# Peptides against a protein of PDB entry 6NYY: the designs that were tried, part 22

Target 1, 212 residues: chain A of PDB entry 6NYY
Amino acid sequence: KHFEQAIERVIGGLEKKTQVLQPEEKKTVAYHEAGHAVAGWYLEHADPLLKVSIIPRGKGLGYAQYLPKEQYLYTKEQLLDRMCMTLGGRVSEEIFFGRITTGAQDDLRKVTQSAYAQIVQFGMNEKVGQISFDLPRQGDMVLEKPYSEATARLIDDEVRILINDAYKRTVALLTEKKADVEKVALLLLEKEVLDKNDMVELLGPRPFAEKS
Target 2, 212 residues: chain A of PDB entry 6NYY as posed
Amino acid sequence: KHFEQAIERVIGGLEKKTQVLQPEEKKTVAYHQAGHAVAGWYLEHADPLLKVSIIPRGKGLGYAQYLPKEQYLYTKEQLLDRMCMTLGGRVSEEIFFGRITTGAQDDLRKVTQSAYAQIVQFGMNEKVGQISFDLPRQGDMVLEKPYSEATARLIDDEVRILINDAYKRTVALLTEKKADVEKVALLLLEKEVLDKNDMVELLGPRPFAEKS

## One batch from the design tools (peptide; aimed at target 1 D106)

Design b2_p15_7_s2 (made by RFdiffusion4, then SolubleMPNN; from b2_p15_7, 9 letters changed)
Fold by OpenDDE base, seed 4:
Structure b2_p15_7_s2 (fold): chain B 212 residues (1-212), chain A 15 residues (1-15)
Amino acid sequence: as target 1 above (212 residues)
Amino acid sequence: MSTSSDFEDELFDLA
């Protein structure tokens, strides 16, 4: 108990108890977080869910905590499933509300960064090839790209393809699991915080063995 | 003592 609270304080910051979300906003957050949670539950290479919350903390309106694996090497498949999990919130909003919100901005940023890294740093794209370029850091003067404008266009196209593939995969998954997303969202609206045991009670045991 | 680095992924940000 005290140790978990200490970890929560260090990682999540202080709960901003002062942010009162409107009921419709809280509903949006619940379905968004449920999308992440369910995507992570049914993706083999996603990190195991520890906790999901719709209580605002720091800059977030909701969050999911995962048990990260101490992993230094990631496969293309692992990175794809992480992208899908990250898109789960946006996809849930689309499925349930037919609209998108600004809430997924950081998710889209993460997905975009991951896609570029896979293509231009890790050489994981067959069309672009086994190349590795440093991505400009935010605030670095975009010095001359070490590649041609034709290569730049190819990279941009392949990034878009990769993100769209991850998006479509997530749409397919959460559409199949739509009832599960709704169960999680409704329970979040009731309890505000769910743990792994709540998820097991709702969805059954996670279908993938937690790699110890 | 495996420090379970609990990564809180903020998955929904305030605009």
Scores: peptide ipSAE 0.033, ipTM 0.677, DockQ to the pose 0.069
OpenDDE base, seeds 1, 2, 3, 5: peptide ipSAE 0.030, 0.031, 0.031, 0.031; ipTM 0.663, 0.671, 0.670, 0.669

Design b2_p15_7_s3 (made by RFdiffusion4, then SolubleMPNN; from b2_p15_7, 7 letters changed)
Fold by OpenDDE base, seed 2:
Structure b2_p15_7_s3 (fold): chain B 212 residues (1-212), chain A 15 residues (1-15)
Amino acid sequence: as target 1 above (212 residues)
Amino acid sequence: MSTSSNFEEELYELA
């Protein structure tokens, strides 16, 4: 408890009790976080859910915490499921509200970064091929790309395709599990914080074996 | 001691 709170304070900042969200915004956050939680629950290669919260912390209005796997090597399938989980919030908003918010900007950034890394660092795209270039870090001078503008356009197109495929996969999943997303969202609105045990009680055991 | 964050956090961010 104290250690988790300490880590939470370092990463998420102190729970600022000061941000009173409007009921509709709080509802949006609940369904967003429920989307992440449910996507992670039903995606084989997603990380196990530890905690989901709609209590604002720092710049975050809500969050889902996952236990990362102690692994150094990732497959394309694993990266896809992680992308889908990351898109779960945005997809949930679309499914339940027919609108999207700015809240998913970090998720979209992560998905974008993952997609580019897969294509230009890990050589995971057949059209682009087995290339590996360093992506410019934030603050690095954009050095001349070691490839043509045609290749750059191809990369951008393939990134978009990959993200769209992940998005569609997530839409299909959360549409199938729509009732579960709603159950989680409603329980979040009641309890504000859920853990793995709450999810098990609500949805049943996660259908995938926990990798010890 | 690399504080390996024992968890990954997905944040719903303020605009």
Scores: peptide ipSAE 0.247, ipTM 0.745, DockQ to the pose 0.062
OpenDDE base, seeds 1, 3, 4, 5: peptide ipSAE 0.024, 0.027, 0.024, 0.023; ipTM 0.624, 0.629, 0.625, 0.624

Design b2_p15_7_s4 (made by RFdiffusion4, then SolubleMPNN; from b2_p15_7, 6 letters changed)
Fold by OpenDDE base, seed 2:
Structure b2_p15_7_s4 (fold): chain B 212 residues (1-212), chain A 15 residues (1-15)
Amino acid sequence: as target 1 above (212 residues)
Amino acid sequence: MSTSDRFAEELFELA
């Protein structure tokens, strides 16, 4: 309890009890977070869910917390499932509301960064090939790219393809599990915070063995 | 290992 609260304070900031979301916004957050939670539940290589909350913290209106695996090496399949989990919120909004919000900005940034890293750092794209270039960090001067504009366009195209494939995969998953997303969202609206045990009670055991 | 590395967080951000 105290340790989790300390971590929550460090990552999410203090609970801002002062932000009263409108009921419709709170509903959007609940379905967004439910999308993350359910995607993570049914994706083999997603990290195990620890907690999901629709209580605003810092700049976040809601969050899903996962226990990352202690690993240094990631496969393409693992990175894809992580991308899908990260897209789960946006996809849930689309499925349930037929509209998207700005709430997924950080998720889209993370997905974009992951996609570029896979293609230009890890050499995981067949068309681009086995290249590895450092991506400019925020605040670094964009030095001259060590590749042609044609290669840059190819990279951008392949990044878009990868993200779209992850998006489609997530749409398929959350459409199949639509009832589960709704169950989680409704329970979030009631309890505001769910843990792994709540998810097990609601959805049954996670279908993938926990890698210790 | 920073305490931040122990948890991955997916956020719904304020506009």
Scores: peptide ipSAE 0.185, ipTM 0.749, DockQ to the pose 0.077
OpenDDE base, seeds 1, 3, 4, 5: peptide ipSAE 0.023, 0.061, 0.021, 0.019; ipTM 0.620, 0.665, 0.617, 0.591; seed 4 fails the geometry check

Design b2_p15_8 (made by RFdiffusion4)
Pose (drawn by RFdiffusion4):
Structure b2_p15_8 (pose): chain A 212 residues (1-212), chain P 15 residues (1-15)
Amino acid sequence: as target 2 above (212 residues)
Amino acid sequence: EVYEELREMFAYATF
């Protein structure tokens, strides 16, 4: 047990128990984190989940703990299911509330950087072709693009097609599973953390083979 | 290297 609190501390950050939220904020954060939980539960190539919390941890109001699969060859479908998991947070607080918040900002930076990487860096696109470029990092102040402007126009169009296909795939997921999202978040308001076991108590066994 | 970075990024989610 003392080891599992260390794995979480290194990955997650400091866990602020006293930084309370308003009752209308905890309701939002629970529906956000349930989106990450339920979409990560029903998708095939998404990571196995360890723990979902609504307690503020580091630069965040909620926290999700995943077990990333150690694999060296991501396919096209294995990257869409990671995107559809990440976008699940905005989708859940949009189905239930209609209002969208600024809390999905870091969820959208991961989606954007995982779209440019498929199109620009890997060869995962038809319109751009099988061309690889050295994509700049965050600490790399980009001087000029290694390709034209019409190509940049072509890239940013395809990123918009890619994310809005990931968005629609997840809206079609958390409406079919709308009641299961509500089951998860109502326990998150009661019990501020959920292990894997009490998610099996809610949702039954996960319907995919998972190696632990 | 890029696959490892992506794996690390997807290891958690926040609000």

Design b2_p15_8_s1 (made by RFdiffusion4, then SolubleMPNN; from b2_p15_8, 6 letters changed)
Fold by OpenDDE base, seed 1:
Structure b2_p15_8_s1 (fold): chain B 212 residues (1-212), chain A 15 residues (1-15)
Amino acid sequence: as target 1 above (212 residues)
Amino acid sequence: DVIEELRKMFSYSTY
């Protein structure tokens, strides 16, 4: 329990019990987090959900936490599933509300970073090819790019394609599992915090064998 | 380590 609380503080910050969201905002958060939870549940290469919360904290209005595995190699397929899981919140908002919010900013940042890494660091794009460049870190002096402007445009186009493919895959999944997203969202609105056991009770066992 | 960064990034989501 103490260990879990420590992780929660690192991820979400301190609880803000005095921060009261409007009912519509709270509903948006619940469905957003439900999207993450359900996407992670039904994507084979996503990490198992550990906890999901819609209790406002210093760093966010809600969060989903996954059980990390020590993994040193990723396939393109595994990275795609992680991108889809990360897009689950945004996609859930689209499906249920027909509108998007600013709440997905961090998710989109992560998806964008992953997409660029796949294309320019891991050589996982056929059009760009078997290349690997270091991406400037935030705060680093942007040096001259080691490739042409034409290559830059190609990279940008292929990043967009990759993200759109992940988005479409996530839309298809969460549309298929729409009733499950609804169930999770409603339970979140009731309990504010769900764990893996709650998900098993609600959705049944995760349909993938635990890979050791 | 880029892989470690990716792993950390996908270990959680915040709204």
Scores: peptide ipSAE 0.400, ipTM 0.906, DockQ to the pose 0.804
OpenDDE base, seeds 2, 3, 4, 5: peptide ipSAE 0.399, 0.399, 0.394, 0.398; ipTM 0.904, 0.901, 0.904, 0.906

Design b2_p15_8_s2 (made by RFdiffusion4, then SolubleMPNN; from b2_p15_8, 7 letters changed)
Fold by OpenDDE base, seed 3:
Structure b2_p15_8_s2 (fold): chain B 212 residues (1-212), chain A 15 residues (1-15)
Amino acid sequence: as target 1 above (212 residues)
Amino acid sequence: DTIEELRRMFSYSTY
């Protein structure tokens, strides 16, 4: 219990018990987090959900925590599923509310960063090819890009394609699993915090063998 | 390390 609480504080920050969300905002958070949870549940290469919460904390209004494997190598398929899981919140908002919120900003940043890394660092795009450039880190002097403007445009286009493909895949998945997203969201609104056992009770066992 | 960064990024989501 103490260890779990310590991890929660690291991930979510301190609980903001004084922060009262409007019911509609809390509903939006619940469905957003449910989208992440369900996407991660049904994507083979996503990490299993450990905990999901809609209790406001210093770092956000809700969070989902996964149990990452110690992994030093990622495939394109693994990175795609992780992108889809990360888009799960935004997609859930679109499916259930027909609108999107600013809450997905961190998720979109992560997806964008992952997409650029795949294309320009890992050489995972066929059109751009087997290239690897260091991405300017936040705070690095904007060094001149080591490639042409034509290559820059190609990279930007292929990043958009990759993200859109991940988005479409996530839309298809969460549309198929729409009832499960709603079940998770409703249970979140009731309990505010769910763990892996709650997910198993609600959705059944995760359809992928946990690689021990 | 880019891989470590990716791992950390995907270990949690925050709304």
Scores: peptide ipSAE 0.399, ipTM 0.905, DockQ to the pose 0.850
OpenDDE base, seeds 1, 2, 4, 5: peptide ipSAE 0.397, 0.397, 0.394, 0.395; ipTM 0.907, 0.906, 0.906, 0.906; seed 5 fails the geometry check

Design b2_p15_8_s3 (made by RFdiffusion4, then SolubleMPNN; from b2_p15_8, 8 letters changed)
Fold by OpenDDE base, seed 3:
Structure b2_p15_8_s3 (fold): chain B 212 residues (1-212), chain A 15 residues (1-15)
Amino acid sequence: as target 1 above (212 residues)
Amino acid sequence: DTIKELREMFSHSTY
């Protein structure tokens, strides 16, 4: 118990007992987190869900925690599935509410960063080719791009294509699993916190063997 | 380390 609480405080921050969300906002958070949870459950290269919560904390209104494998190498396929999992919240909002919220900002930042890294750091795009450039980090002097404006436009186009492909894949998945997203969301609204065992009870065993 | 950053990014999500 004490160890779990310590991890929760690190991930989510301190509980905000005074932060009362409106019922519609709480519902949006539940379906958003359910989208992440279900996407991660059914994507082979996503990490297994460890915990999901819709209890407001210092760092967010909800969170999902995964048990990451110690990986030093990622394939293009692995990165795509992780992008899809990260888009799961936004996609769930679209499917269930027909509207999007500002809540996906951190997810979209992560997806954007991953997409650019794949194309310009890892050389994972056929049109851009086998190139690797250091991306300026926030706060680095905007050094001149080591490539032409035509290459910049190509990179931007291919980033959009990659993100859109991940988005479409996530839409297809969560549309197929819409009933499972609903089950998770409803149980989240009841319990506020779910673990891996709750997910197994709702959805059955994760269809991918835990690679030990 | 970009790989370390990616690993951290995917370890959790926050709304």
Scores: peptide ipSAE 0.352, ipTM 0.892, DockQ to the pose 0.841
OpenDDE base, seeds 1, 2, 4, 5: peptide ipSAE 0.349, 0.347, 0.344, 0.342; ipTM 0.894, 0.891, 0.893, 0.891

Design b2_p15_8_s4 (made by RFdiffusion4, then SolubleMPNN; from b2_p15_8, 7 letters changed)
Fold by OpenDDE base, seed 1:
Structure b2_p15_8_s4 (fold): chain B 212 residues (1-212), chain A 15 residues (1-15)
Amino acid sequence: as target 1 above (212 residues)
Amino acid sequence: DTIEELRKMFSYSTY
């Protein structure tokens, strides 16, 4: 319990019990987090869900936490599934509400960063090729790009393609599992916090063997 | 380490 609380504080910050969301906002958060939870449940290379919460905290209105594995090598497929899981919230909002909110900002930032890393650091794009450049960190003086403006445009185009492919894959998955997203969202609205056991009770065992 | 950064990034989502 103490360890879990410590992690929750790091991820979400302190609970803001005085922050009362409007019912529609709380519903949006629930469906957003349900999208993450269900996407992570049915994507083979996603990390298992540990906890999902719609209790407002200092750093966010909701969060999903996954069990991190010590992994030092990632395949393109594994990175794609992680991107899809990360897009699960945005996609859920689109599927259920026909609108998108600002709440997915951090998710989109992560997806964007991952996509750029795949293309310009890991050489995982055929058009850009087997190249590896260091991405400028926030606050570093943007030194001259080690590539042409034409290459920059190509990178930007291929990043967009990769993210769109991940988005479409996530739409397909959560559309197929729409009833499960609804179940999770409704249970979140009731309990505000779900763990792995709640997910097993609701959806059945995760369809992927725990790779030991 | 880019891999460690990615791992940390995907270990959680915040709304």
Scores: peptide ipSAE 0.394, ipTM 0.904, DockQ to the pose 0.805
OpenDDE base, seeds 2, 3, 4, 5: peptide ipSAE 0.393, 0.393, 0.387, 0.390; ipTM 0.903, 0.902, 0.903, 0.903

## One batch from the design tools (peptide; aimed at target 1 H36 Y66)

Design b2_p16_1 (made by RFdiffusion4)
Pose (drawn by RFdiffusion4):
Structure b2_p16_1 (pose): chain A 212 residues (1-212), chain P 16 residues (1-16)
Amino acid sequence: as target 2 above (212 residues)
Amino acid sequence: SPNLPDFSSASMAPPP
């Protein structure tokens, strides 16, 4: 047990128990984290989940703990299911509320960086073609693009097509599973954390083979 | 090395 609290502390950050939220904020954060939990539960190539919390941990209001699959060859489908899991947070607080918050900002930085990487860096697109470019990092102040402007116009169009296909895939997921999202978040308001075991108590066994 | 984000965790950002 003392080891599992260390794995979580290094990955997650400091865990602020006293930084309380308003009752209308905890209702939002729970619906946001349930979106990450349920979409990560029903998708095939998404990571196996360890723990979902609504307690503030580091630069965040909620926290999700995943077990990333050690694999060296991501396919096209294995990257869409990681995007559809990440976008699941905004989708759940949009189905239930209608209001969208600024809490999904770091969820959208990961979606954006995992869309340029498929199109620009890998060869995962038809319109741009099988062309690889050295994509700048965050600490790399980009001087000029290694391609034209009409190509940049072609890239940012395809990123919009890619994320809005990931968005619609997750809206079609958390409406079919709308009641299961509400089951999860109502326990998150009661018990501020959920292990894997009490998610099996809610949702039954996960319907995919998972190696632990 | 590919420029991929880390998917080991997820959080909700606080309001500014």

Design b2_p16_1_s1 (made by RFdiffusion4, then SolubleMPNN; from b2_p16_1, 6 letters changed)
Fold by OpenDDE base, seed 1:
Structure b2_p16_1_s1 (fold): chain B 212 residues (1-212), chain A 16 residues (1-16)
Amino acid sequence: as target 1 above (212 residues)
Amino acid sequence: EPVLPDFSSSRIDPPP
């Protein structure tokens, strides 16, 4: 309990009991988090859901926590599934509400960072090739890019393609699992916090064996 | 900074 609370404080900050979300906003948060939870549940290389909450905190209106395995090496397939899971919130908003909100900003930042890293640091794109450049860190002066403007355009195009492919994959998945997203969202609206056991009760066992 | 973002958690940011 104390350890879980400490992690929650790091991720979400302190509970804001005084922050009352409008019912429509709370509904948006519930479906957003349900999208993350269900995407993570049905993607083989996504980390399993540990906890999901729609209780507003200092750093977020809701959050999902996953139990990552200690990994030092990531495959392209693993990174794709992680991107899809991260897009799950935005996709859920689109399929249930026909509108998107600012709530996915952190998710899109992570997806963007991952996509650029895959293409320009890990050499995972065939068109850009087996290259590795250090990305400018936040606060580094605009160092001259070690590549041409034509290469810059190619990188930008391939990043967009990669993100769009991940988005389409997530749309297909959550459309197939739309009823499960609804179930999770409704249960979140009732309980405000779900754990792995709640997900098992609601959806059945995760279809992927936990590789110990 | 890590090359990859932290995928161990997601959050909905409050409005700025």
Scores: peptide ipSAE 0.360, ipTM 0.885, DockQ to the pose 0.707
OpenDDE base, seeds 2, 3, 4, 5: peptide ipSAE 0.345, 0.349, 0.356, 0.353; ipTM 0.880, 0.881, 0.884, 0.883

Design b2_p16_1_s2 (made by RFdiffusion4, then SolubleMPNN; from b2_p16_1, 6 letters changed)
Fold by OpenDDE base, seed 1:
Structure b2_p16_1_s2 (fold): chain B 212 residues (1-212), chain A 16 residues (1-16)
Amino acid sequence: as target 1 above (212 residues)
Amino acid sequence: EPVLPDFSYSTIAPPP
């Protein structure tokens, strides 16, 4: 418990019990986090859910916490499922509210970073090819791109395609599981914090065997 | 970057 709390503090920051969200905002957060949770539950290569919370921490209004597997190698399929899980919040907002908020900014940043890394670092795009170069780090001077403007455009196009494919996959999944997202969101609004056991009670056991 | 043993997906408030 103490170790989990310490990690939670490092990742999420300090709990802000004094931050009062408007009811509509709290509802948005609940459905957003429910989208992450349900996407992670039904995606084979998603990390196991540990905790979902709509109690604000640091800059976050809510969060879903997952336990990553100790793995060093990722397949394209695994990275896609992770992207879908990351998009789960945005997709849930779209499905339930017909509107999107700024809440997904960090998720979109992560998805964007992953997509670029897959294409330009891991060589996972057939059209761009088996290339690998370092992405500019935050604060690095814009070094001359080691590729042409035409290649830059190609990369940008393929990144968009990859993200859109992940988005569509997530829309399909959460549309199918819409009732489950609703159940999780409603329970979040009641309890504010859910763990894996709460999810099992709501949704049944996760359909994928947890690798021991 | 330290590999955090856990990761989270967060609804983020825009900077003021």
Scores: peptide ipSAE 0.218, ipTM 0.802, DockQ to the pose 0.385
OpenDDE base, seeds 2, 3, 4, 5: peptide ipSAE 0.210, 0.186, 0.201, 0.124; ipTM 0.780, 0.792, 0.799, 0.720; seed 5 fails the geometry check

Design b2_p16_1_s3 (made by RFdiffusion4, then SolubleMPNN; from b2_p16_1 with S1P N3V M12I A13D)
Fold by OpenDDE base, seed 4:
Structure b2_p16_1_s3 (fold): chain B 212 residues (1-212), chain A 16 residues (1-16)
Amino acid sequence: as target 1 above (212 residues)
Amino acid sequence: PPVLPDFSSASIDPPP
């Protein structure tokens, strides 16, 4: 309990009890977070869901929290499933509302960063090849890219392909599991917070063994 | 070590 609260404080910040969302916005948040939760539930290489909440906190209107595995090495498949889980909110909004909101900004930032890292740092793209460049950090003088403009265009194209593939995979998954996303969203609107046990009661046991 | 994004949480951002 105290450890979970400490993690919640680090991830979400302090609860903003004064932030009153309109019912339509609260509905959007519920379906967004349900998308994250369900995507993480049914992706093999996603981290186990710990908690999902639509109570506004310092850093967001809602959140899904996962228990990351202690690992030093990540596979391409693990990174893809993490991208899909991160896209789950945006995809849920598209599926249920036929519109997208600004709410996925941080999610898209993470997905973009992961995609670039996979292609230019980890050498995980066949077309770009076995290369590794340091990504400019925020505030570093954009020194001349150590690659040609043609390579820059190739990187940009392959980043878009990777993100689009992750997006399509997430659309396919959440379309298949649409009823489960709705169940989670509706229960979030009732309870505001769900834990792993609530998810097991609602969806059944996660189909993948939790690798300890 | 390569800095991966923090995937321990996913959130919906407040409007700007």
Scores: peptide ipSAE 0.280, ipTM 0.849, DockQ to the pose 0.836
OpenDDE base, seeds 1, 2, 3, 5: peptide ipSAE 0.274, 0.273, 0.277, 0.278; ipTM 0.848, 0.849, 0.851, 0.851

Design b2_p16_1_s4 (made by RFdiffusion4, then SolubleMPNN; from b2_p16_1, 7 letters changed)
Fold by OpenDDE base, seed 2:
Structure b2_p16_1_s4 (fold): chain B 212 residues (1-212), chain A 16 residues (1-16)
Amino acid sequence: as target 1 above (212 residues)
Amino acid sequence: EPVLPDFSYSTIDPPP
């Protein structure tokens, strides 16, 4: 408990109890986080949900906390499910509100980074091929790209395809599980914080065995 | 080493 709280403070920042969201924004956050939570619940290779909260912390209006596996090697399928989970918030907003917000910016950044890494670092795209280039870190001068402009365009196209595929997969999943997203969102609006036990009570046990 | 939990966030402020 103390360790978890310490991690939450370090990663999520301090709870901003003084920041009162408008009811509609709080509703949006609840459905956004519910999207993450439900996507993570029903994706085999998603990390297990530990906690979901709509209490603002640091730069976040809400968050879903997952317990990552001690894993060094990731498959393409695992990375896809992680992308889908990360897109869960945006997809939930689209499904329930017919509009998207800026709330998914960090998620989209993560998805974008993952997609590029898969294609240009891990060689996971057949069209681009078995290549591995270092992605410029934030602040590094983009030196000369080790590939042609044609290759750059191909990479960009394949990144979009990968992200769109993940997005479509997430839309399909959360549309199927729309009632579950609603249940989680409503309970979040009531309790503000849900743990794994709350999710089990609400949705039943996670359909995938926790690989301990 | 304890695996640190990962977080997804709904961002408050658009980056400047």
Scores: peptide ipSAE 0.221, ipTM 0.785, DockQ to the pose 0.234
OpenDDE base, seeds 1, 3, 4, 5: peptide ipSAE 0.220, 0.110, 0.205, 0.202; ipTM 0.788, 0.682, 0.781, 0.781; seed 3 fails the geometry check

Design b2_p16_2 (made by RFdiffusion4)
Pose (drawn by RFdiffusion4):
Structure b2_p16_2 (pose): chain A 212 residues (1-212), chain P 16 residues (1-16)
Amino acid sequence: as target 2 above (212 residues)
Amino acid sequence: AVEYLQELFAQPLVMS
């Protein structure tokens, strides 16, 4: 047990128990984190889940703990299910509320950087073609693009087609599984954390083979 | 390049 609290502390950050939220904020954060939980539960190539919490941990209001699959060859489908897991947060607080918050900002940085990487860096696109470019990092102040402007126009169009296909795939997921999202978040308001075992108590066994 | 995505997806999901 003392080891599992260390794995979580290094990955997650400091865990602020006293930084309370309003009752209309905890209702939002729970629906946001349930989106990450349920969409990560029913998708095939998404990571196996360890723990979902609504307690503020570091630069965040909620926290989700995943077990990333050690694999060296991501396919096109294995990257879409990671994207559809990350966009699940905005989708769940949009189905239930209609209002969308600024809490999904870091969820959208990871969708954006995983879309440029498929199109620009890998060869996962038809319109741009099988062309690889050295994509700048965050600490790399980009001087000029290694391609034209009409190509940049072609890239940012395809990123908008890619994320809005990931968005519609997740809206079609958390409406079919709308009641299961509400089951998860109502326990998150009661018990501020959920292990894997009490998600099996809610949702049954996960319907995919998972190696632990 | 795959290592970069591994690090990116290893980040926790948070509501900021």

